# Peptides against a protein of PDB entry 3WG5, part 303

Target 1, 218 residues: chain A of PDB entry 3WG5
Amino acid sequence: LAKNIVYVAQIKGQITSYTYDQFDRYITIAEQDNAEAIIIELDTPGGRADAMMNIVQRIQQSKIPVIIYVYPPGASAASAGTYIALGSHLIAMAPGTSIGACRPILGYSQNGSIIEAPPKITNYFIAYIKSLAQESGRNATIAEEFITKDLSLTPEEALKYGVIEVVARDINELLKKSNGMKTKIPVNGRYVTLNFTNVEVRYLAPSFKDKLISYITD
Target 2, 218 residues: chain A of PDB entry 3WG5 as posed
Amino acid sequence: LAKNIVYVAQIKGQITSYTYDQFDRYITIAEQDNAEAIIIELDTPGGRADAMMNIVQRIQQSKIPVIIYVYPPGASAASAGTYIALGSHLIAMAPGTSIGACRPILGYSQNGSIIEAPPAITNYFIAYIKSLAQESGRNATIAEEFITKDLSLTPEEALKYGVIEVVARDINELLKKSNGMKTKIPVNGRYVTLNFTNVEVRYLAPSFKDKLISYITD

## One batch from the design tools (peptide; made by RFdiffusion4, then SolubleMPNN)

Design b2_p29_4_s4 (from b2_p29_4, 14 letters changed)
Fold by OpenDDE base, seed 2:
Structure b2_p29_4_s4 (fold): chain B 218 residues (1-218), chain C 218 residues (1-218), chain A 29 residues (1-29)
Amino acid sequence: as target 1 above (218 residues)
Amino acid sequence: as target 1 above (218 residues)
Amino acid sequence: SAPVNHKTETAGIYPIDMGTKTPVIQKPE
């Protein structure tokens, strides 16, 4: 019986236009091979809102399920990373990771203090993050509080409050726990039941460009 | 038996910061009297996005149900007006009115042509309008299409598609049809059942300032 | 248990450049 393929790729660092290129490349490879899913191991402190929105759109346009896995322990889907997760087909977190802290900012001052976003921008992202949560059947109230309270959650809290679907220590546990789950958003217009019963895991290495950019942005 | 009060006030013209003041004033008066509801007779071609968002927020903060009634025949809740309606506790439309056409623009050129909003802004308002629809249990797909297709609906279509709750020819029919309905969003954190069995209708006149501004903006 | 706000050193969500012009949502004339 031909094994279904699950791709795994890492996205680490600040969310930028180059991060979009990474998501696009990885998802495209997995789409071309008709993979059962792609798992993105995500570790991000946040980044650009424009790049984030493009990434969310690219995920939602995927022909295959895109699973965001906040990994490894110590990693975060912080700020922009939370939006990306909430825009995905399934969210998993490893123990010792975090998600949230989604308040938009205009940047940092020279002294390292946050330049606050005006209310119009904050209200924007409240509406946006709530929409992502609702579309995915996730906790929209908590999604709002990720901004209004700059709330940050543990994996166990996020699972308990219906923000994420899976807590898993590694890829094998993730595949086991997510097997038979429905995607939280449609794939090609339909909710897909994940089939991880007979899968081959394939790891995608970052391109040379991906490595260089990660190095420069770190 | 002390009659419950229903206030009725008219909001007409372009949505501006002054329109926010009108909503705020009218709702505040009705809140002070512990009215069963306020009905806002709305006729707007649209207006400023910032003012619209403030108005939606003011409605959602109301201590009493705010019913948006697209009235009279020939009136519209166009563009910004649709967002206001979708942010309210109940939407009614009179026959011969319209709702929709929600695509954001940056303005008009000197030749009267539309200056298109960049995709980032359009995507913003898509997320925002979908959020309003979902929060209210209204048709989020149609709400999106109000932007993506610049869709405009009749009262009957809007009712059929689950965008609005009531088609009514006048205030008396509106009160009769909406009696016993639950608000589509919470009032003070709870969904309220409208009680119009024994009500007194009180009309709020526009202030002198409201009249002057309406005249200047028309 | 209520959600706990964990302090995180996070990079912000950099603003969407909404431009200097406030978007208008108005029916075309």
Scores: peptide ipSAE 0.023, ipTM 0.221, DockQ to the pose 0.180
Fold by OpenDDE base, seed 4:
Structure b2_p29_4_s4 (fold): chain B 218 residues (1-218), chain C 218 residues (1-218), chain A 29 residues (1-29)
Amino acid sequence: as target 1 above (218 residues)
Amino acid sequence: as target 1 above (218 residues)
Amino acid sequence: SAPVNHKTETAGIYPIDMGTKTPVIQKPE
């Protein structure tokens, strides 16, 4: 039987409009090839809320399962990255990664201090992150606490508390562990059972534009 | 061939947590029966932003196409209702209905005056409504103007400007016109071509709880 | 056991600017 394709792409750095373009491009390629899934190796400190929301929506609109994999060890799905993860079909984390720290801010002052978000913003994102968690059958209480307590979790904690679905050291372990799992949100309106028994892994390289912008933002 | 089912349910009044429960119940019933779609006859002046966002997410997570039908004549998808519509798989409007007027407010003062939302809230919802529009391939400029200008459109205007997909007088005309349309957002990760050639229409009545709460909120 | 709060020096969700109460998106009556 022809091998189903699983795409793997990396998204690293701040969540911006350009990060949206990366997600859109990667997912579109995988959709066009009728991939079994796309795995996004995510490493982000967070970023813009607008870009984050667009990314979440793009993921939810994916024709294929989008697996957010906080990878490699040392990576984080911080702040905006947590929302992206909670909006995805499956969350995996490598050992030594983190998720959470979602307190919204207005930005940084000239002195580098955080400009606190008004309670309304905080409350809005509490509602939003709770909805993402609830819709994906993930821990909405912890999702709220990612904001209210600026909570950050280890992979083991996140798994234990039902924030994520998989702890995996590498892509092969991820595929093995997630094989037979149902997506936490619908793909094309159905919860898809992932089939990774006979897959070809295809890595998507960043475009030249992706490399350039990553270089500018790093 | 066994007739595919199209469910029709009514959601009327303010958007609240209870409205979310109604959406969830109705969509769940239609999902369980593998319906071709559910049509929600929507009539709302708006309501809570938190409930609205949860409803949008619930719609986006539907295993079947969710068609928001602003119905009957005289109904509106005002404010929160516009967001719900823009978050759905297809928007239809009956003649004599309206959509828009999305300027967020903090509430009403004791004297009935609008407590204006801070620019930050307005800007957030501008970003959010634009994302809903963009993701559904609908007019994001008009979506923004629903907030910035508190714009309200007729069905004909909304269709012309690419905010909605169908103007229909009744369910039969809606089914006829939307037959063969692709959903504006994915259902189970795919854009579904609606098949209404051989369907059974099933109406979902409000639960006793729905009736009671509607009575209390009316 | 309650999750341990691990503070990360990570950038939050920014810029977000919303007012103090949950926005109501409702047409004035």
Scores: peptide ipSAE 0.051, ipTM 0.270, DockQ to the pose 0.177; fails the geometry check
Fold by OpenDDE base, seed 1:
Structure b2_p29_4_s4 (fold): chain B 218 residues (1-218), chain C 218 residues (1-218), chain A 29 residues (1-29)
Amino acid sequence: as target 1 above (218 residues)
Amino acid sequence: as target 1 above (218 residues)
Amino acid sequence: SAPVNHKTETAGIYPIDMGTKTPVIQKPE
């Protein structure tokens, strides 16, 4: 029986237009190979809202399950990363990672102070993050609190509160634990049951451009 | 027997000149009350190197032990925060926190790309972070790797590798575990044995200015 | 329904704290 392929790729750094290109490239490769899923090892402090929304849309348009794995230990799916995770088919976190802190800002002042987003923008993202949580059957109250309280959660808390689906130390544990889970959002209009019983793990290396921009955004 | 006072204050956000003012204010208050120690609950993504170096210097000039506690779960002592921690008398981390990622950058470009620090600056901070680790009897090799590999560690790893001294879930556990520990750097030229057997915990609230700037940097 | 994409182009969804990756900007003396 032909082994199902699971792709693994890393996205590290700020969420920018180039991070969108990384997601798009990785998902496209996995789609072309009819992969069972792609796991994106995500470590991001957040980034641009426009890029984040495009990434969420690209994930939701994926022909295959996209698993966000906050990895390695010490990584975060912070701010924009949380939105991306909530927009994905499955969220996993490694021990020692975090998720949350989603309050939008307009940027940083020259003195390093945050420029607050006006209430209109904050409220927009509250609605948006709640919609992502609701659509994925995740905790919309906590999703809102990621903004309103700038809340950050451990993997254990995020699992307990129904923000994420898996806590896993590595890809092998992730595959074992997520095997037989249904995607939290549809793939091509259907909730897919993940099949990781006989999989080949393929690592996608970042392109030179990806490395350069990760280097520049790291 | 008069209860020894332990102050607890929170510093959250980017390390800026105002974060220096927070450290200075908090430490000064605790010094004035002849506190046994001050615990700074630190959650920072890093910030300005100048402010970081000033904070390290202020900590090292403290008349009382300054404990950096990476707290709450989900928090980080990232980048500048790691330097600050390594410059302190004791480092504690809560489960689900992280430390590391210390590579210096010049800033972010308009597109959100990192502007790399020139090798001269990177090498300066390698030397600096190694010196902080060496002076505090912490793992200087890992400290260097926080820059050269952009390494981030879990509390358990950081403890295991001799980067930090305590893993604690809360202030009470921190006090229990750190009781009887020697400071990793001198206080007024002497290594101090922490005495938390009969302590009153006093919380220092951020000033309105601190709240505003934390709000602006949160 | 996706909330109407109002011009969020300028909004950074950063953790207010640019986490582990906040640049240490030291001017070399």
Scores: peptide ipSAE 0.034, ipTM 0.255, DockQ to the pose 0.151; fails the geometry check
Fold by OpenDDE base, seed 3:
Structure b2_p29_4_s4 (fold): chain B 218 residues (1-218), chain C 218 residues (1-218), chain A 29 residues (1-29)
Amino acid sequence: as target 1 above (218 residues)
Amino acid sequence: as target 1 above (218 residues)
Amino acid sequence: SAPVNHKTETAGIYPIDMGTKTPVIQKPE
């Protein structure tokens, strides 16, 4: 019998290989407890493409729904964060958050200017982000424009354009609004109807290692 | 029983990680005493975007209303200061102050010219500032124009356009005018009606560290 | 009093560092 448990965990900061380890740990805990879902409160400016792709893969291999919640107000799912969101089973945003700005770069020059990615890399990520949007039944045109126009959206815009599924102020509103929704991608080959009726919310604290790395990267 | 206490603290200068520490300290003190609100007398030319976003987040996580008061006359909530104001529970301005000029930059060149932010960054902050305005029920079009046109407004203009809630000459007039107003964003998920009837005003002095850093950055 | 126009540094959006190689991603079936 599916336990009426929803896990909530926070991931903040730059997307790195360590961010992958956080996702893996959190999802694994929630899988082991046969949770109804895990909600990842995400606040990221972006990060490494390799780590991002591994995170997307880990989410898609999850035995339970992974909800990306851009939270709290003032948070963002920028760049790599948008890819992660588009690869997830459900996207929610709090008011006062943002999503988008997905154009790949090679880094920053000493003068603070962007080192542009070559067209081959840009085109690859256009195809990749479109694929994520298409697979999840989200707006692939806007997903492309997150790269080609460096588009960023408010929660209201993202909802309106079919990029995200929920705008919610807190976990309780998120659970209420997402109750009865189907996952936008399959869980073990099946689209799951979310059941958030009378659920127990369990918060996963960051590990000591998670706190330390956050401290070093901030 | 809510103590009829309103805290007043001053934050002046460039927005940095230390400014975050000031906000955090001041709000924490006011939270601990179960204050009706804290008024932050703000005078800033702007500063770091990362610090600004953290400050907005800290304000929105406050257990009590945080009122941003652009004060005294001659002060500004410029650039980062506007974002902070838009992220707060209530904005007041003294006559002779200003708000706006929010276009992001990468810094200043050696010749004092602005290093322009790439469109990616500009578009991100357009989405961010619009989201803050929308969440607070303030003028999102003007919020966008604070970036796209580097718009700056007087208190009278900002009030007229629905960017701010109060024009007041001093704390007493501010308390009088804001009494009975609802917060523009929720406090712990609820819109709070401000009660400034027979309140005790308590001034928080800057810490020694606050004074030292202000001294170093001025 | 003339509005004071101040501009500030924008730090905090780290676009994806894509490196030099294009990874191969299989389309979902």
Scores: peptide ipSAE 0.026, ipTM 0.244, DockQ to the pose 0.094; fails the geometry check

Design b2_p29_5_s1 (from b2_p29_5, 15 letters changed)
Fold by OpenDDE base, seed 4:
Structure b2_p29_5_s1 (fold): chain B 218 residues (1-218), chain C 218 residues (1-218), chain A 29 residues (1-29)
Amino acid sequence: as target 1 above (218 residues)
Amino acid sequence: as target 1 above (218 residues)
Amino acid sequence: MAKKVKAYVEIELLSGSAEAVAAAIARGR
């Protein structure tokens, strides 16, 4: 019986237009190979709103399930990362990771202080993040509080409150726990039941460009 | 009689956190050398709002006049570039350049369509850009229209409407025309009269990091 | 000292020219 393929790719750092390119490339590879799913190991402090919204749209247009996995321990799906997660087919977190802190900011002042977003912007992102939560059957109240209270959650809290679907220590545990779960949003208009019973895990490496960007941002 | 120094540096591409680092580095070098001014040759399609606001603040905190020069022909100070220009001590444009198109967007959809900013965001940036124009004694009505009408202007139009101070073909013409002009905003709390009668022009090169970023973004 | 990258959603001010952004996206391929 032919093994289904599950891709695993890493996306680390700020969410930018380059991050969109990474998501697009990784998802496209997995789509072309008719993978059962792709797991994106995500570690981000946040980033650009536009890139984030494009990434969410790219995930929603995916021909296969996209699983956001906040990994490794110490990683976060902060700010833009939370939106991306809430826009995905399944969210997993490793122990010792965090999700949330979604308050939109205009940026950081020279002294490192936050330049606050006007209420109008904040309210827009509240509506947006709540929509993502509602569409994915996740906790829209907590999604709002990620902004209004700048709330960050542990994996256990996020699971408890219905923000995420899986807490897993590694890829094997993730595959085991998510096997048989339905996607939280449709894949090609249908909720898909994940089948990880007989899968080959394929790791996607960063492109040379991806490595170079990471080197410059570190 | 010791020659006053005028620095010239180039900033090209999207306005990002890296662009802030470039502005900061270039202005700091010019400050340390007690330069009469720094001219930033700017060519940008726009970029991040946070980086833009930080750059504006960095310019406003400069110990020396910062002149934004939209150069070479074909260059633009689009979107974020317009805000930066309006936040500077003097704006110059070369013939065949443009300024404006400041409508904030949340980004571009996967199909390349603009994701519109909510009215709340647009109104915030209207207030901000008008403030920059007012503080610099520039045309606040046109500044607003850079957003509301997504207006772009030629150098001649921008000069005519009181958006910019100088149209110049090159650095020599810029220095000649701007000599004796007062800065449009204060330098260390005082409006400074530019003195370009006996100046040495020093060109600042991109750092290795700057070159690498440009290479990746091109 | 690891610059504590604070969690943020940054708003981009992109010029309305769909063409410039399309070109920027296209150049990244």
Scores: peptide ipSAE 0.043, ipTM 0.429, DockQ to the pose 0.259; fails the geometry check
Fold by OpenDDE base, seed 1:
Structure b2_p29_5_s1 (fold): chain B 218 residues (1-218), chain C 218 residues (1-218), chain A 29 residues (1-29)
Amino acid sequence: as target 1 above (218 residues)
Amino acid sequence: as target 1 above (218 residues)
Amino acid sequence: MAKKVKAYVEIELLSGSAEAVAAAIARGR
């Protein structure tokens, strides 16, 4: 009986148009192989709103479940990373990671101070993040507070408040805990029950281009 | 009698944090030499709002007049370029150039469609662009329409409507026509009368870094 | 010095004609 394949890929750093290309490539590979799911190990301080929205859309269009896993310990799904997570089929976090801090900014001033987004922009992203939370059956109040209070949560808090679905130390524990869970959003119009029984884990390596860009952006 | 120095530098492409660095470098050089003015030849399709706002602020903090010159023919001061121009001490355009199209966008979707800015963002930039126009004694109604109607103007229209101050074919004509004009905003708290009598024009070349980045972004 | 990018949703307000930005994006491919 052909082992169900689960792909694992890593995305680290700022969310940019290049990050979209990475998501698209990884998800496409997993789709082509009819994988049971793809796990994206995410560690991001945030990034561009447009890239973030495109990534969310790409996840929502996926033919397979896309699991966002905030990993390793010490990693974060900050800002844009939180939106991406909330737009995904399942969110997991490793102990010692964080999620939240979603306040939109226009950028940084010359002195390194934040250029605050006008209330109007903030309100747009409040509506957007609440929509993502509501559509995924996650805590929309806390999602709003990720912006309004610049809230950051631990994995345990995020689980407790119904922001995420799994706390797991590693891929094996994630697969074990998420086995039998339903996706929080549809896959091809259907909520999918994850079947991680007898799975083969395949790691997708970053392309040479991915490595080069991460090196330039670091 | 030491000829008054006018610096000329070129900024082409998207408005980014790197573009800010270029503006800062060019203006700083001209300030250090106590130039009569700096002319920035601008050709931009637009860019980042944060970088744009920082550039406007840098221009407003300049110890010398900063003249934005939309050049050469075929160039544009589109979007962010219009804001920068409206934030400057004097705007000139060459025949066959354009200014306007200032509708803010969040970015581009995967399919290349524009992600529209929410009305709230649009309204913020309407207020901002109107402020720049009002402070500079330029047409605030047209400035608003650069956003609300996505209006683009020819040099002749922009002059006619009081958006810009000079239409000039080249640097020599610009210097000739702008001689004796007052800056549209203060320089060190004072409106300066431009004195382009017996000026030496000095061209600032892009740094090697500037060339490399433009090559990467092209 | 790695500019510690604080957690942010950066709104790149690309202001420009769709065509000009599309052309810029197309040139970067």
Scores: peptide ipSAE 0.047, ipTM 0.527, DockQ to the pose 0.270; fails the geometry check
Fold by OpenDDE base, seed 5:
Structure b2_p29_5_s1 (fold): chain B 218 residues (1-218), chain C 218 residues (1-218), chain A 29 residues (1-29)
Amino acid sequence: as target 1 above (218 residues)
Amino acid sequence: as target 1 above (218 residues)
Amino acid sequence: MAKKVKAYVEIELLSGSAEAVAAAIARGR
């Protein structure tokens, strides 16, 4: 019997191989407890493409719904964070957050200028982000424009354009608004109707390793 | 007056933004002391393309010769490490090391399988690695084959084919063999003839941050 | 000053070597 439990964990900072380990750990704990869902409070400026793709795959292979919640106010799901959100079962944003700015780059030059990705790389990520949007029934045109126009959206705009599913101020409002929604992608081959009636909210703390990595990357 | 000093530092593990910080720190210290050269003992399986390109640029902007030394025995300058080596003023390898295996990948899937880079990305890195080889007067055909054939070479093969300049068992043999060699790329717009006559060898230790990052990434 | 990391997707260059693959697999287990 699915325990009426929803896990909440926070992922903050750059998307790296370590961020993959965090996603994997958090989702695995929630899977082991047969949680109704896990909510990942996400705040990221972007990061590594490989780690991002692995995280998307890990979410899509999850045995439970994974909700990306861009939180708190002032947070962003920028670049890699947008891909992760688009690959998830449900996207929510808090007021005062943003999503988008997905232009791939090869990096930053010594003077801090962007090393632009060749058109070939940009086109690959356009195809990839559009596939994520299409698979989840989200706005693929806007997903493309996150790259081609370096577009960033407010929660209200993202909701209006069908990029996200929920605008919520806190976890309680998120649970209330998402209750009865179907996941935007399948869980174990089936679209799940979220049941947040009488759920226990459990917060997952970062591991010692997580804290140490965050300290070093800041 | 250039002090008869050669700095030696070690860089081990994956090439990341932190690895760039290590290269920048080490080279800056050696530049400030007007060292004759810095030797970077390199052991890497590869890493991030952006960090790699930034490291190459930092080496090429160095005010002193930067020697990449694939060391100790058992070490590799694999993938990103090969690009860094090809972007440097001199390449040396210890016996029992390897160089090459430069096929770009997007990452590893959850099952550990390689996510292949699209041909467009592969072609970009072919052009880039060939440019590094050509600029340094090294074997551009072999540099291409590091990608197209996923080629790896022994020190003896790499020397024979004109990929590297020195095979050396230790720092003393490296200094002896490279004494009087010209840098393969300019230093401040001029090719430098290395003078390792009566040099003091100074070892740079990793910072506390370096040790902490290594501990976390291992 | 923490360089304001602009929004970015970075590409990784990992060696296709069996050893690198094995190491990646070992980390994913």
Scores: peptide ipSAE 0.055, ipTM 0.527, DockQ to the pose 0.266; fails the geometry check
Fold by OpenDDE base, seed 3:
Structure b2_p29_5_s1 (fold): chain B 218 residues (1-218), chain C 218 residues (1-218), chain A 29 residues (1-29)
Amino acid sequence: as target 1 above (218 residues)
Amino acid sequence: as target 1 above (218 residues)
Amino acid sequence: MAKKVKAYVEIELLSGSAEAVAAAIARGR
């Protein structure tokens, strides 16, 4: 029986326009090969709102399921990363990771203090994050609290509260646990049941450009 | 008679945290030497809101007058640059430059289209830019229209409408024309009359780090 | 074609977490 392909790629660091390019490239490759899914191992402290929104849109336009996997242990899907996760077809987290802390900020002051976003911006992103949660059938109340309380959750808490779908230690456990799950958002207008039986796992490496930009932004 | 010192420095490119570091460094040097003023030759298409707000605050906290000079011909103080200018003690423009186009955006979509900021964000920056204009005794109506109409002005228009104080072809003309002008905002709580008689002009060069970051962001 | 850098005010969604702050500070250095 022909093996279904599952791609795995890593996205690490700040969410920027370059991160968008990475998402686009990875998803495009997986789409071209009619992969069963792509798993993005995500580790981010956050980043740009525009890049985040573009990434969410790119995921939603994907011809295949995009699984966000907060990995490895110690990683986070913080701020923009949480939005991206909530915009995806399935969220998984490894033990020892975190999700949340979504309060929008304008940035950091010279003294390292947070420059708070005005209430109007905060309210925009509250509405936005709630919409992502609602569209994906995830906990919109917690999604709001990711902003209003700057809440961060463990994988176990996130699972318990219905923010994420899977806690998995590695790719194999993720594939096993997510097998037979329906995507939380549509793929080409249809909710897809994931089939990870008899799969070939293909790892996508970062491009040289990806490595360089990551190095510059690290 | 001991010559008063006027510093001149260039800030070019996108407004980022690094641009803040440049402003801070340049102003600090001029403060340490008890300069009569520092002139920042500004050429920017815009940039980050946080960095912009930090720069405005740094200028407002300056112990000496900070003059924003949109220079050379062909340069602009666009978006974030306009806010910075409006937050400064004096604005000058060279002929063939522009100011304005202050509509906040979240960024650019994949197709290069503007991701518009939500009305709440736009309204925040309208209030903010109006406050800068009002505090500096500049045209707050035009400042608002820099956002609502994405208005860009020539130096002559900006002068006519009371957005800027000086049109000058070069540093010497700027010094001559601004001599005897009062700062549009306080310096250490006091409006200062600029004295550019018998001045020594000192140019501050970008640091190596400044050059490197500029090269990476270009 | 040099993407005409349109005038922009950029908004960031950075975590208020200590880690995010540290990462942002580290990148500004």
Scores: peptide ipSAE 0.038, ipTM 0.431, DockQ to the pose 0.259; fails the geometry check

